# Peptides against a protein of PDB entry 3T6J, part 263

Target 1, 375 residues: chain A of PDB entry 3T6J
Amino acid sequence: PIVESYIGFIESYRDPFGSRGEFEGFVAVVNKAMSAKFERLVASAEQLLKELPWPPTFEKDKFLTPDFTSLDVLTFAGSGIPAGINIPNYDDLRQTEGFKNVSLGNVLAVAYATQREKLTFLEEDDKDLYILWKGPSFDVQVGLHELLGHGSGKLFVQDEKGAFNFDQETVINPETGEQIQSWYRSGETWDSKFSTIASSYEECRAESVGLYLCLHPQVLEIFGFEGADAEDVIYVNWLNMVRAGLLALEFYTPEAFNWRQAHMQARFVILRVLLEAGEGLVTITPTTGSDGRPDARVRLDRSKIRSVGKPALERFLRRLQVLKSTGDVAGGRALYEGYATVTDAPPECFLTLRDTVLLRKESRKLIVQPNTRLE
Target 2, 372 residues: chain A of PDB entry 3T6J as posed
Amino acid sequence: PIVESYIGFIESYRDPFGSRGEFEGFVAVVNKAMSAKFERLVASAEQLLKELPWPPTFEKDKFLTPDFTSLDVLTFAGSGIPAGINIPNYDDLRQTEGFKNVSLGNVLAVAYREKLTFLEEDDKDLYILWKGPSFDVQVGLHALLGHGSGKLFVQDEKGAFNFDQETVINPETGEQIQSWYRSGETWDSKFSTIASSYEECRAESVGLYLCLHPQVLEIFGFEGADAEDVIYVNWLNMVRAGLLALEFYTPEAFNWRQAHMQARFVILRVLLEAGEGLVTITPTTGSDGRPDARVRLDRSKIRSVGKPALERFLRRLQVLKSTGDVAGGRALYEGYATVTDAPPECFLTLRDTVLLRKESRKLIVQPNTRLE

## One batch from the design tools (peptide; made by RFdiffusion4, then SolubleMPNN)

Design b2_p25_1_s3 (from b2_p25_1, 10 letters changed)
Fold by OpenDDE base, seed 3:
Structure b2_p25_1_s3 (fold): chain B 375 residues (1-375), chain A 25 residues (1-25)
Amino acid sequence: as target 1 above (375 residues)
Amino acid sequence: MFTGVAGPVYPVSPVSLENLLNALL
């Protein structure tokens, strides 16, 4: 339809247990031009899924081709407005019944209006490029995140009859080299099993899929980027993610050892993974602003994205998927919480950086819902 | 009407759209 809407208990981000949806709803209009790009992405999805860094046995047996539309939101009721949506949230339903993706295009566009002088934590030389390409790169990221992030991966399930949706004798865990030792039982879901980390872990997986697959030329071509523009889109997408990981510290509460936002936690985890990769891929440098107060700069070495960043992200993303598929909560929690831990340990001193992030925090933007008219 | 549980949204979480987008952007 040209007008899209949904309403109900949808996102569980506000539930401390990640189980209860917030009541939300929207009315939106289809952006046909951007939707056509997502349709091309959907048409390529089955091939792009094969590029993901896990064995085919850890992917869905059949890709259920979703609808994917870009929407201009007219009204949104909820605690926050998403940039993209993949529904339903239940992985079991995504596997059996399929899913729908939407990008909230005009919500994304609001973010693009950042003034250069207000752009924090970037090198001065990156700012103009960042401003130019943040929008286009984010369109790519959202498309990949929703369609191939949330749309990918298999949960290993034993049904009520004791039947498995995988071959126990032949499927090997690529991390251990052993047969599959754990799975979801009847009545167990992703959210019920992984609980407090489920949402942010899944967001981290989806964001990682976006970063990983944005390196693929076919993806960039679908969005209309070639040559130098394609490389700039890649660079800015990765730069944006590492910057986001720093900004994420705003949403950490040291006193409670808790994250207040799933996506920001996810981005911090990705930042930590890319920092751990070393080799000068990512550097966070504390600085002093022109006002004499603490500041910081994030540097991403463009030349090391493919050589250092991609392999690091590949290993991490594979582990995320394997642990998710097998329902290995202990392993998943150990991995994810390990990277999600915020300390003041050198060299990064993330708690000190958090104070800098808070000091440099921009004023909260107000979202004003648009009007439409018939001409 | 697809009354599905919204999959992981790139939520502009109660994080200001600004912070999520500034973090994503």
Scores: peptide ipSAE 0.017, ipTM 0.482, DockQ to the pose 0.087; fails the geometry check
Fold by OpenDDE base, seed 4:
Structure b2_p25_1_s3 (fold): chain B 375 residues (1-375), chain A 25 residues (1-25)
Amino acid sequence: as target 1 above (375 residues)
Amino acid sequence: MFTGVAGPVYPVSPVSLENLLNALL
């Protein structure tokens, strides 16, 4: 087998300031079959990057072809196991030196083992479809998230010599119609500048890229989905995201006005964006379970993903990128924290929904080191 | 072909699938 490993101070999710990495490491075996799908995705990446909803001037000047490998994890040492990884975490290095992507394939497979009767917050008619396509849709999402999410976008930088990595005279902010008025100075990084929101904001951007680009037929073809299957993968990917946004409320602490997990905060933000889009795209309905206790249902109108969902996500994702590129912390914080705010305001009453989410919470799954056999 | 055989699951420190799903999601 081909063995991959990494070890070091990598992810900063546990640092309140998003600056200090946690020590983590893994040993994994390359899944050749899934890696071949990601290789095809990499081969298409330069073209797919052009489909992102920002001007080319807000994208990296040069596409650096990354490695992308699917891994079956043998052991993972850390506080959490991701589904995917994009390294290094430094945006400047990603722009100049490139990056490596990995998907933790067998970690995903564990997440897919959901019993129908335990599947919360979905309509009954969606459950079987969700179970069937959750895995495949998540493979698509992770691939896009890592490669084209974390792998995309340019930071506008002024170097130590005062030179800009963008043309100040010609580059226009697509949100304001004006010239670029802010950037990163020498020594400023994404994490240092955006601090407490940096991780969650970036995850939100990456997740949004995944949702946005999963609508592209070429992406689905790369993963081997066509026709009705492709549409089902799209639907379940979006449905999974909106469901995850509801589930995210578990990770909100009302007393501290704080989110305990960056990705869950990101998913809640996306849910809020899609709810704001209106037109019956997403509906959360409080219900009563068969046990007589509070429950809820999330509904996503499949027919409105492209017509309502995509444009809403497009606008939001563009704003995320523009604010990131320009180092506009004030604008970025205002946008992101605005969507990340949890209140009990109608119609959603998210604090009340949180109580329902907690009431319906499943027991935590444990991931255990697998045994492998050579056949 | 590597086939993973589930041996006895000793409770290693629960990296909660929540943190994983949260890190995934």
Scores: peptide ipSAE 0.019, ipTM 0.461, DockQ to the pose 0.053; fails the geometry check
Fold by OpenDDE base, seed 1:
Structure b2_p25_1_s3 (fold): chain B 375 residues (1-375), chain A 25 residues (1-25)
Amino acid sequence: as target 1 above (375 residues)
Amino acid sequence: MFTGVAGPVYPVSPVSLENLLNALL
């Protein structure tokens, strides 16, 4: 088998300032079959990047074709096991030197063991479909998230010599209609500039790219989905995201007004965006469980994903990218923290929903290291 | 100081791998 590994200070999710990496490491085996799907996605990346909702001037000048590999993890040492990884974590290096993507495929498979009766917050009619397609939809989401989420977008930079990596005269901010008024100075990075929101904001952008591009027929085809199956994969991917946004409330600490997990914060933000879109796209309904205790249901109207969801996500995703590209920390923080704010305001009453989420929380699953056998 | 955006970890939260996986999946 092809073995991959990494070790070092890599992910900064545990740093309150998003700057210091946690020391982590893994040993994994290449899943060749799934890697071949990601290779096809990589081959289509330059075309798919054009589908992103920002002007080409806000995209990288040159797509650096990454390696994208699906991995079956044998051992992971760290605070948590990711489902996907994009490295290096330095945007400057990603833009100049390139990047590598990995999907930790068997980590995802652990989630597939969820029993129907333990699946919280979904409508009963969605549960079977969700169980069937959560895996495939997640493969799509991870692929898009890593490759075209984190792999996309340009930072506008002024170098030490005062030169810009963009044309100041011709590049227009699509949100304002004006010339670019802000950028990264020499030595400024995404993380240094956006600090406490940088990781979660970037995850939110990448997740949004996944949701947005999973609607594209070519993406679904690359993953081998056509017709009704493709539509079910889309639906379940979006349904999963909105459910994740509700579950994310577990990771919010009201007393500290803080999120304990960047991706969960990101998913909550996406949920808020999709709720704001209105028109019955997403509905969260408090209910009473069969046990007589508080429960909730998340409903996603499948028929409104393209008509309501996509435009809402498009606008949001464009704003995320524009603010990121221009280094507009004030605008970026205002946007992101606005959606990341958890209140008990109607109609959602998210703090009350948080109590429901905590009440319905399943016991923590333990990932057991697999044994490999030479046959 | 290379402040790199930590690459997307689809973290399976060690706090609730299942919830995260259930949220992701």
Scores: peptide ipSAE 0.018, ipTM 0.479, DockQ to the pose 0.086; fails the geometry check
Fold by OpenDDE base, seed 5:
Parts: sequence; C-alpha cells; structure tokens
Structure b2_p25_1_s3 (fold): chain B 375 residues (1-375), chain A 25 residues (1-25)
Amino acid sequence: as target 1 above (375 residues)
Amino acid sequence: MFTGVAGPVYPVSPVSLENLLNALL
C-alpha cells in the first residue's frame, strides 16, 4: 500500500487567536479508487475556478495544481479527526509553492453511518433519500471545499518594496464599483488581520464554494452522478448544510456569546443566508416529537435551490471573497458576525431552537482505530 | 511571515468530531 503521514503543529483551531498550531499526526493508506475522482476534479479546477462569483482579478493569477489524495486513516492523534485537509495552512506558501489536499475517506464513512430513527430535524419523506445520498454528497462537498474553497481566491498584497500583486488602476471592487481601497501590507496575513473570525470565515467561504459549485453538471459528472442521481446529490448536499446550520446551535454558548467550533459557526451563517433569501427556500418549523417534547423540522424546497438559493449564495460568497481579498476587516467582521449572531428574535427564535437542538442531541460517537492486517 | 491558514480540519474541539459529524449528518 502507499502510506502517507503528517505530523507536527498543524491546525490552530484550539488557539483563541488562531495562531498556534495543535500538535497532531496521522498515518494513512492511499485509497486509489477515490483518489482518481479527486484527480479528475484537480484536472478541472482551472475551469471550475472561472465559475466562482468573483472577477478573475480576485482569483489567483495562477492555479498551482495540487495533489489530491483520498486516505484511509489507520491512526490519528489530535483533538479531532478532519474529513479533509488542505496543507500547508499558510496562504503565502499555498500561493507561491502550492498545496496538497487529502480526504480522510474512512472518517467520512463513519460519519455516514446514521440510523434512520436517529436522524433529527428532517422531514420523514427526506430521511431515506438523505441516508442514501449523504455519503456521496459529502464526498462532493469535501472535494470542492478543500480544492476550490481553500484553493481559491487572491489576497491583494503590497510587498516590502511597495509593489502590488494587483493593478491598482484597473482592478475594481465589484461590491462598491470603486478602485481597491485596502489590501494586506507586508507582514499582514489572513489570520493576523481577521484574527478571531478568520478560521470560521474561511470555512464559511469554503463550504459556500462547495454548495455553489456542486450545482455544476461537470462536478457531478466527475463524481459519477448524472440525471436524477445528480439532482438527488445536489438536494441532499444542500439539505445537509441547512440541517447542519440548525445543529450548529449546539456549539454556541449564549452566556459567552461565542462559538466553540469554526465549521459549525460557518454552517449556521450559511443557514442564515439561505433563510434570509426567503421565498420558501428554507423553513424551520418547531414541532412536538412523539415523546411529547420539543422538536423541529427543516425543510428545503428542492425546486428553489437554483432559482432562490444559488443567487443568494452567489451574492454572499462574492462578498466574502471581496472582503477577504481587500483585507477589509471592518466590512468582513460586520458581515460575518451579523449572520453569526444568535438571538431569540422571531420568526426563527434561534435560542429557543438551541434548547430543542440540545434536547435532541445524540450521544457522541467514538471513532476507534482499526486493526489492520497485511495479508 | 507565513501565516498558516489552518485548513478545514474539522477539528472536533472537545466538542467531538462526532458532534460535528452528527451536525453534518
């Protein structure tokens, strides 16, 4: 087997300032069959990047084609096991030297093992479809998230010599219609500038890229989905994100006004964007469970994903990227924290919904290291 | 100064990967 590993101070999610990496490591075996799908996605990356809702001037001047490998994890040491990884975590290195993507395939498979009776907050009619397509849809989402989410977008930089990596005279901010008024200075980075929101904001951007590009037929074809199956994969991917946004409330601490997990905050933000789109795209309905206790249902109107959802996500995703590119921390914080705010205001009453989410919380699954035998 | 953008490790903070996976679920 082809063995891959990494070890070191990698992820900074446990640092309140997002600057210090946690010591982690894995040993894994390459899943050749799934890796071949990601290689096809990599081969299409330059074309798919053009589908993103920002001007080419806000995209990287050159896409550095990464390796993208699916891995079956033998052992993982750290505070949590990811579904996917994009490394190095340094935007400057990713921009100049390139990056590698990995998908932790067997970790994803564990995530897919959901019992129908334990599926919370879905309509009964969606549960069987959700179980069937959750895995496949998540493979698509992770691939897009890692490769084209974290792999996309340009930071506008002024170097130590005063040179810009963009044309100040010709590049226009698509949100304002004006010339670029802000950028990163020498020594400023994404994390240093956006600080406490940087990780969650980037995850939100990457998740949004996944949702947005999963609508593209070429993406679905790369993963082997056509016709009705492709539409079901789209629907379940979007439904999963909307449901995840509700479940995210578990990770909010009202007393501290903070989020305990960057990806869950990101998913809540996306839920808020899709709720704001209106037109019956997403509905959260408080209900009563069969046990007589509070429950809820999330409904996504499949017919409105392209007509209502896509345009809403497009506008939001463009705005995320523009604010990121220009280093507009004030605008970025205002946008992101606005959607990340959890209140008990109607119609959603998110704090009340949080109590329902906590009431319906499943027990934590234990991921156990497999025994591997060489035959 | 290469500031590392921590890639999407779904790090389960002491909130378990399970809860994140369950939330993704």
Scores: peptide ipSAE 0.016, ipTM 0.459, DockQ to the pose 0.103; fails the geometry check

Design b2_p25_1_s4 (from b2_p25_1, 10 letters changed)
Fold by OpenDDE base, seed 5:
Structure b2_p25_1_s4 (fold): chain B 375 residues (1-375), chain A 25 residues (1-25)
Amino acid sequence: as target 1 above (375 residues)
Amino acid sequence: AFTGVAGEVYPVSPVSLENLLNSLL
């Protein structure tokens, strides 16, 4: 078997400032069959990047072809096992030297094993569809998230010599219609500028890219989905995201006004964006469970994903990217924290919903790592 | 690395050891 290892001070999610890496390591075996799907995605990546809702001037000048491999993890040491990884974490290195993507395929399989009777917050008519397509939809989402999410977008930089990596005279901010007024100076990084919101903001951007691009027929074709199956994968991917946005409330601490998990904060933000779109796209309805206790249902109108959801996500995603590219921390923080705010304001009453989420909380899955032996 | 979906973040019921083993094969 082809063995890959990953070890070091890598992920900074446990650092509130996004600076200090946690020591982690894994040993994995390459899954050749699953890797083939991601290789096809890589082959289409340069074209798919053009489908993202920002001008080419806000995209990387040169596409650096990454590696993308599906891995079956044998052992993992760290605080949490991801489903996908994009490395390196340093934007400057990703821009100049390239990057590598990995999907932890067996982690996905474990993480998404859900019993129907324990599946919370979905309509009964969605449960079977959700169970059927959750795995495939996650393969799509992870691939897009890592490769085209984290792998996309340009940072406007002025180097130590005063040179710009963009044409100040011709590049126009699509949100303002004006010339670019802010950028990263020498020594400034994404994490250093956006600080406490950087990780979650970037995850939100990457998740949004996944949702947005999964609507593209070519993406579904790459993963082997056509016709009704492709539409079901899209639906379940979006449904999973809005459900995840509700589940995210578990990771909010009202007393401290903080989020404890960057990805879940990101998913809550996306939920807020899609709720704001209105028109019956997403509905969260408080209910009473069979036990007589509070419950809730999330409904996504499939027919409105393209007509209502996509335009809303497009506008939001473009705004995320523009603010990121220009290093507009004030604008970025205002936007992101606005959507990340959890209140008890009607109609959603998110703090009340949080109580429901906590009430319906399932036990954390224990991932048991195998003891592999050479015979 | 920007870590994508954290598998443990979804509050789901514990998976049986058998299911875990099957997912790793």
Scores: peptide ipSAE 0.055, ipTM 0.495, DockQ to the pose 0.170; fails the geometry check
Fold by OpenDDE base, seed 2:
Structure b2_p25_1_s4 (fold): chain B 375 residues (1-375), chain A 25 residues (1-25)
Amino acid sequence: as target 1 above (375 residues)
Amino acid sequence: AFTGVAGEVYPVSPVSLENLLNSLL
């Protein structure tokens, strides 16, 4: 339809247990031009799913072609407006019935409006490139995040009759080399089992899929980028993610040892993974700003994205998926909370960096929705 | 769902009349 509406108890980000949906609603109009890019991505989705770093046995048995539409929002009612949406939020329904993806195009367009003088934590040489390619890189990341992130992976299930949706004798866990030892029982869901980490963990998986697959030439071609432009979009997408991981520290509460925003926790985890990869891929350098107060710079070595970054992210993303598929809450929690831990340990000194992030924090931007009138 | 980098307030650009018209056509 030309006009789309969305209403109900849908997103569970405000529930500490990831189960209870917040009431949300919007009215939007279809952006046909932007939707065409996402339609091309959908047309390639089945092939691109095979590029993900897990065996086919950990992917959905049958590909169900989803819808993907770019929407311009007229009105949005909720606690926060996303840039992209994947529904339903139930993995079982995603596997059996399919899903729908939405990009909120006019929300993304707003994200693009960054003033150079307000752009924190980047080197001067990266600022102009970042400003130029932030919008295009967001289109790529949102498309991959929703369609191939949230839209990918299989949960191993034993049904109420005791039947498995996988062959117990032949399916091998790629991390252990052993047969599958855990699964979801009847009535168990992703959210019910992973509880307090479910939302952030899934967002981390989806963001990691975006970073991993944006390296594939076919993805950039779908979005209309080739040659040097494609490499710049890749660089800015990765740079944005590592910068976001630093910015994420705003949403950590040290006194409570908790995160207040699932996506930002996810981005911090990715930053930690890429820092752990070493070899000069990512560097965070404390500096002094022109005002004489603490500042920081994030550096990403473009030449090491494929050689260092991709293998590190591949291993991490595979572990995320394997632990999700097998319902291994203990392993998943150990992995995820390990990377989500914020300390002041050297060399990064993240608690000290958090103080810098808070000091450089911009005033909370309010999304003001326009009134649309026919005159 | 994908959310922008926290701290960026996005003024929702009014649907351009052009986009609105293109959507209606």
Scores: peptide ipSAE 0.056, ipTM 0.730, DockQ to the pose 0.109; fails the geometry check
Fold by OpenDDE base, seed 4:
Formats: sequence, C-alpha cells, structure tokens
Structure b2_p25_1_s4 (fold): chain B 375 residues (1-375), chain A 25 residues (1-25)
Amino acid sequence: as target 1 above (375 residues)
Amino acid sequence: AFTGVAGEVYPVSPVSLENLLNSLL
C-alpha cells in the first residue's frame, strides 16, 4: 500500500485568533480508485478556477498543479477528524509555492451510515434521496472545497520593498468599480488581519465554492455522475448544506454570542445567504414531531437552485473573495458577522429554532482506529 | 479542512460500532 502521513502544528481552528496551530497527525493509506477522481479534478482545476465569480486579477497569477489524494485513515490524532485537508494553511505559500489536498475517504464513509428514522429536519420525500446521495455529494463537496475553495484566490500584497503583486493602475475592484485601495502589508497574513473570523470566513468561502462549482456539469462528470444522478447529487449537496446551516445552531452559544465551530458557523452563514435570496428557494418550517415536541423541516426547491441560489451565492462568494484579497477587514467582518448573527427575528426565529435543534440533537459519532492487512 | 458532515464536527445519527468500523474499512 501507499502510505501517507503528516504531523505537526497545522490547524488553527481552536485558536480564537486563528493563528496558533493545534498539534495534529495522521497515518493513512492511499485509496487509488478515489484518488483517480481527484486527479481528474486537478486536471480540470485551471479551467474550473476561471469559473469562479471573480476577475482573474483576484485569482492566483500562475496556476500551480496541486497534489490531490484520497486517503483511508488508519489513525488520526487530533481534536477533530476532517473530511478533507488543504495544506499549507498559508495563503502566500499557496499562491507562490502550491499546495496539497487530501480527502479522508473513510471518514466521509462513516457519515454515510444514516438511519432514516433518525434523520432530522428533512421532508420524508427527501430522506431516501438524501441517504442515497449523501456520500457521493460529500465526495464532490470535499473535492471542490479543498482544491478550488482553499486552493483559490489571491491576496494582494505589498512586499517589504514596497512592490505590489498586482498592477495598482489597472486592477479594479469588481464590487466598487474603483482601484484597489487596500492590501496586505509585509508581515500581515489572512489570519493576522481577519483574526477571530478568519477560520470561519475561509471555510465559508470554501464551502460556497463547493456549492457554486458543483453546478458545473464537468465537475459531476469527473465524479462519474450524469443526467438525473448528477442533478440528484447537486440537490443533495445543496440540501445537505442548508440542513447543516440549521444544525449549526447547536454550536452557537447565545449567552456569549459565540460560535464554537468554524465550519458550522460557515454553514449557517450560507443558509442565511440562501434564505435572503428568497423566492421560495429555502424554507424552514417549524413543526410538531410525533412525540408532540417541537420539530422543523428544511425544504430546498430544486428548481430554484440555478435560478435563485446560484446568483445569490455568486454575489456573496465574490464579495468574500474581494474582501479577502484586499485585506478589507472592516468590510469582511461587517459582511460575515452580519450573516453569522443569530437572533429570534421573524420569519426564521433562529433562537427558537436552536431550541428545536438542541431538542432533536443526535449523538456524536466516535471514530475508532481501524485495522488493516495486506493479502 | 473539516469539510462535509464528519461525525465529529456535524451532528449525525448514531451508528453501531460495527457499522462505524465497516465504514472505516
């Protein structure tokens, strides 16, 4: 078998300021079959990057072909096991030196085992479809999230010598129509500038890239889905995200106005964006469960994903990238914290929904180290 | 990182140890 491992201070999700890495390590075996899908995704990456909703001037100047491998984890030492990884976590290195992506395939597979009767917040007619396509949709989402999410975008930088990595005279901010007015100075990083929102903001950008690009037929083809299957994978991917946005409320602490998980905060933000789009795209309906206690249903109108959802996400994702590229912390914080705010305002009444989410909370899965053998 | 709906970062339906182990193989 082909073995991969890494170890070190890598992820900063547990640092409130997004700067200090937590010690993490894994040992894994390469899944050749799934890696082949990601290799095809890498082969299309340069073209798919052009499909992202920002000007080429906000993308990396030179495409650097990354590695992408699907891994079956033998052991993972850390506070949490990701489904995917993009390293290094330094944007400057990503854009100048390149990066490596991994999908933790067997970690994703653990999430596939869902009992229908325990699946919360979905319509009954969506449950079977969700169960069927959850796995495949995760593979798509993780691949896009890592490779084209974390692997996309450019930071505008002025180096220690005063030189810019962009043409100040010609590069236009697509949101303002003006020349670039802010950038990263020497010694400034994404994490140092955006601090408390950096991790969640970046995850939100990456998740949004996944949702946005999964609509591209070429992406689904790479993963082996065509026709109705491709549409079902898209639907379930989007449905999973909006459901995740509701589930995210578990990780919000009202008393502290604090989010305890960066990815779940990101998913809540995406839910808010898609709810704001209106037009019946996403509906959250409070209900009464069979036990007589509060419940809820999330509905996503499949027919409106492309017509309503995509444009809304496009605008939002572009704003995320522009604010990131320009180091506009004030604008970025205002945007992101605005969508991340949890209130009990109608029509959603998110604080009330949070009570429902907590009431319907499912037990966490515990992942145990597997054994493997060579035959 | 931490993408998707991994059991540690996303509330999911509990599964048996056997099912969990099988999913990891």
Scores: peptide ipSAE 0.083, ipTM 0.521, DockQ to the pose 0.082
Fold by OpenDDE base, seed 3:
Structure b2_p25_1_s4 (fold): chain B 375 residues (1-375), chain A 25 residues (1-25)
Amino acid sequence: as target 1 above (375 residues)
Amino acid sequence: AFTGVAGEVYPVSPVSLENLLNSLL
């Protein structure tokens, strides 16, 4: 067996300032069969990076071929078990030294056995499709999220000697049409500058990359989906994201105006972006459950994903990247916190919906780690 | 890192001991 492990202060999600890593570690076994799909994704990564909605000047100067493996986790020590990992978490190291991607395949597999009767906030017509394609759609999303999400984009830096890693005279900010006005100075990092929003913002960027690139036929082909199956995987991936944005309200604390989970905040932001796009793309409808208590339904219009959803996400994702690259904390915070704000304003009434989400909250799931032996 | 959607009960599909063993071999 091929055994992989890591240990150390790695993920900063629990630090309010996004800087201090939580001590964690895992031991896992390589799943060779699933790793082959991710290897094909890696082989296409350099070309797929060009499909992202920012100029090449905002992408890494040199593509560094990363490792990507699917792992079956035997043990994980930490506050939570991720479904995917991209390390190191330092953008400068990702740019200069490269990175490694991991899909925790057995963690993902656990996700898929939702009982239909317990599946909240979906239309009945979507439930069977959601159950069928949730797993495959997650594989796609995780692969894109890690490899092309976290693995994409450039930070503009001025080093200690005053040299820039970009041409100040020729690089244009696609949002302003002007030359680059801000960058990271020596000693400044993504986390140090963006602080309280850094983790969630980066997760939002990575999730948005996943949704955006999953629309590309080559991506679906890599994962073995064609025709109607590919379209169903796309639909379920987007549906899962908008549903997750609603579920995210569980992790918002109104009294503190605070989010308690970076990924869920990110998913709420994406939901807000897609709702803002309008045109009936996403609809959240308060309903009454069979028990006579509040419920809700999320509807995603499949026919509008490419025509309405993709352009909205493109614009948003480009802005995220440009603000990240330029170290524009003021602009980045204004954008991100704007979409991350939870109010009871109509038509969505998110605080009221939060009460519904809490009412329909599923029981906490326990992950039991496996035991294995060689006989 | 990617995390699952909140509320999803992940039944750990027993990685068939066979698939785990086949990955180990």
Scores: peptide ipSAE 0.146, ipTM 0.568, DockQ to the pose 0.089; fails the geometry check

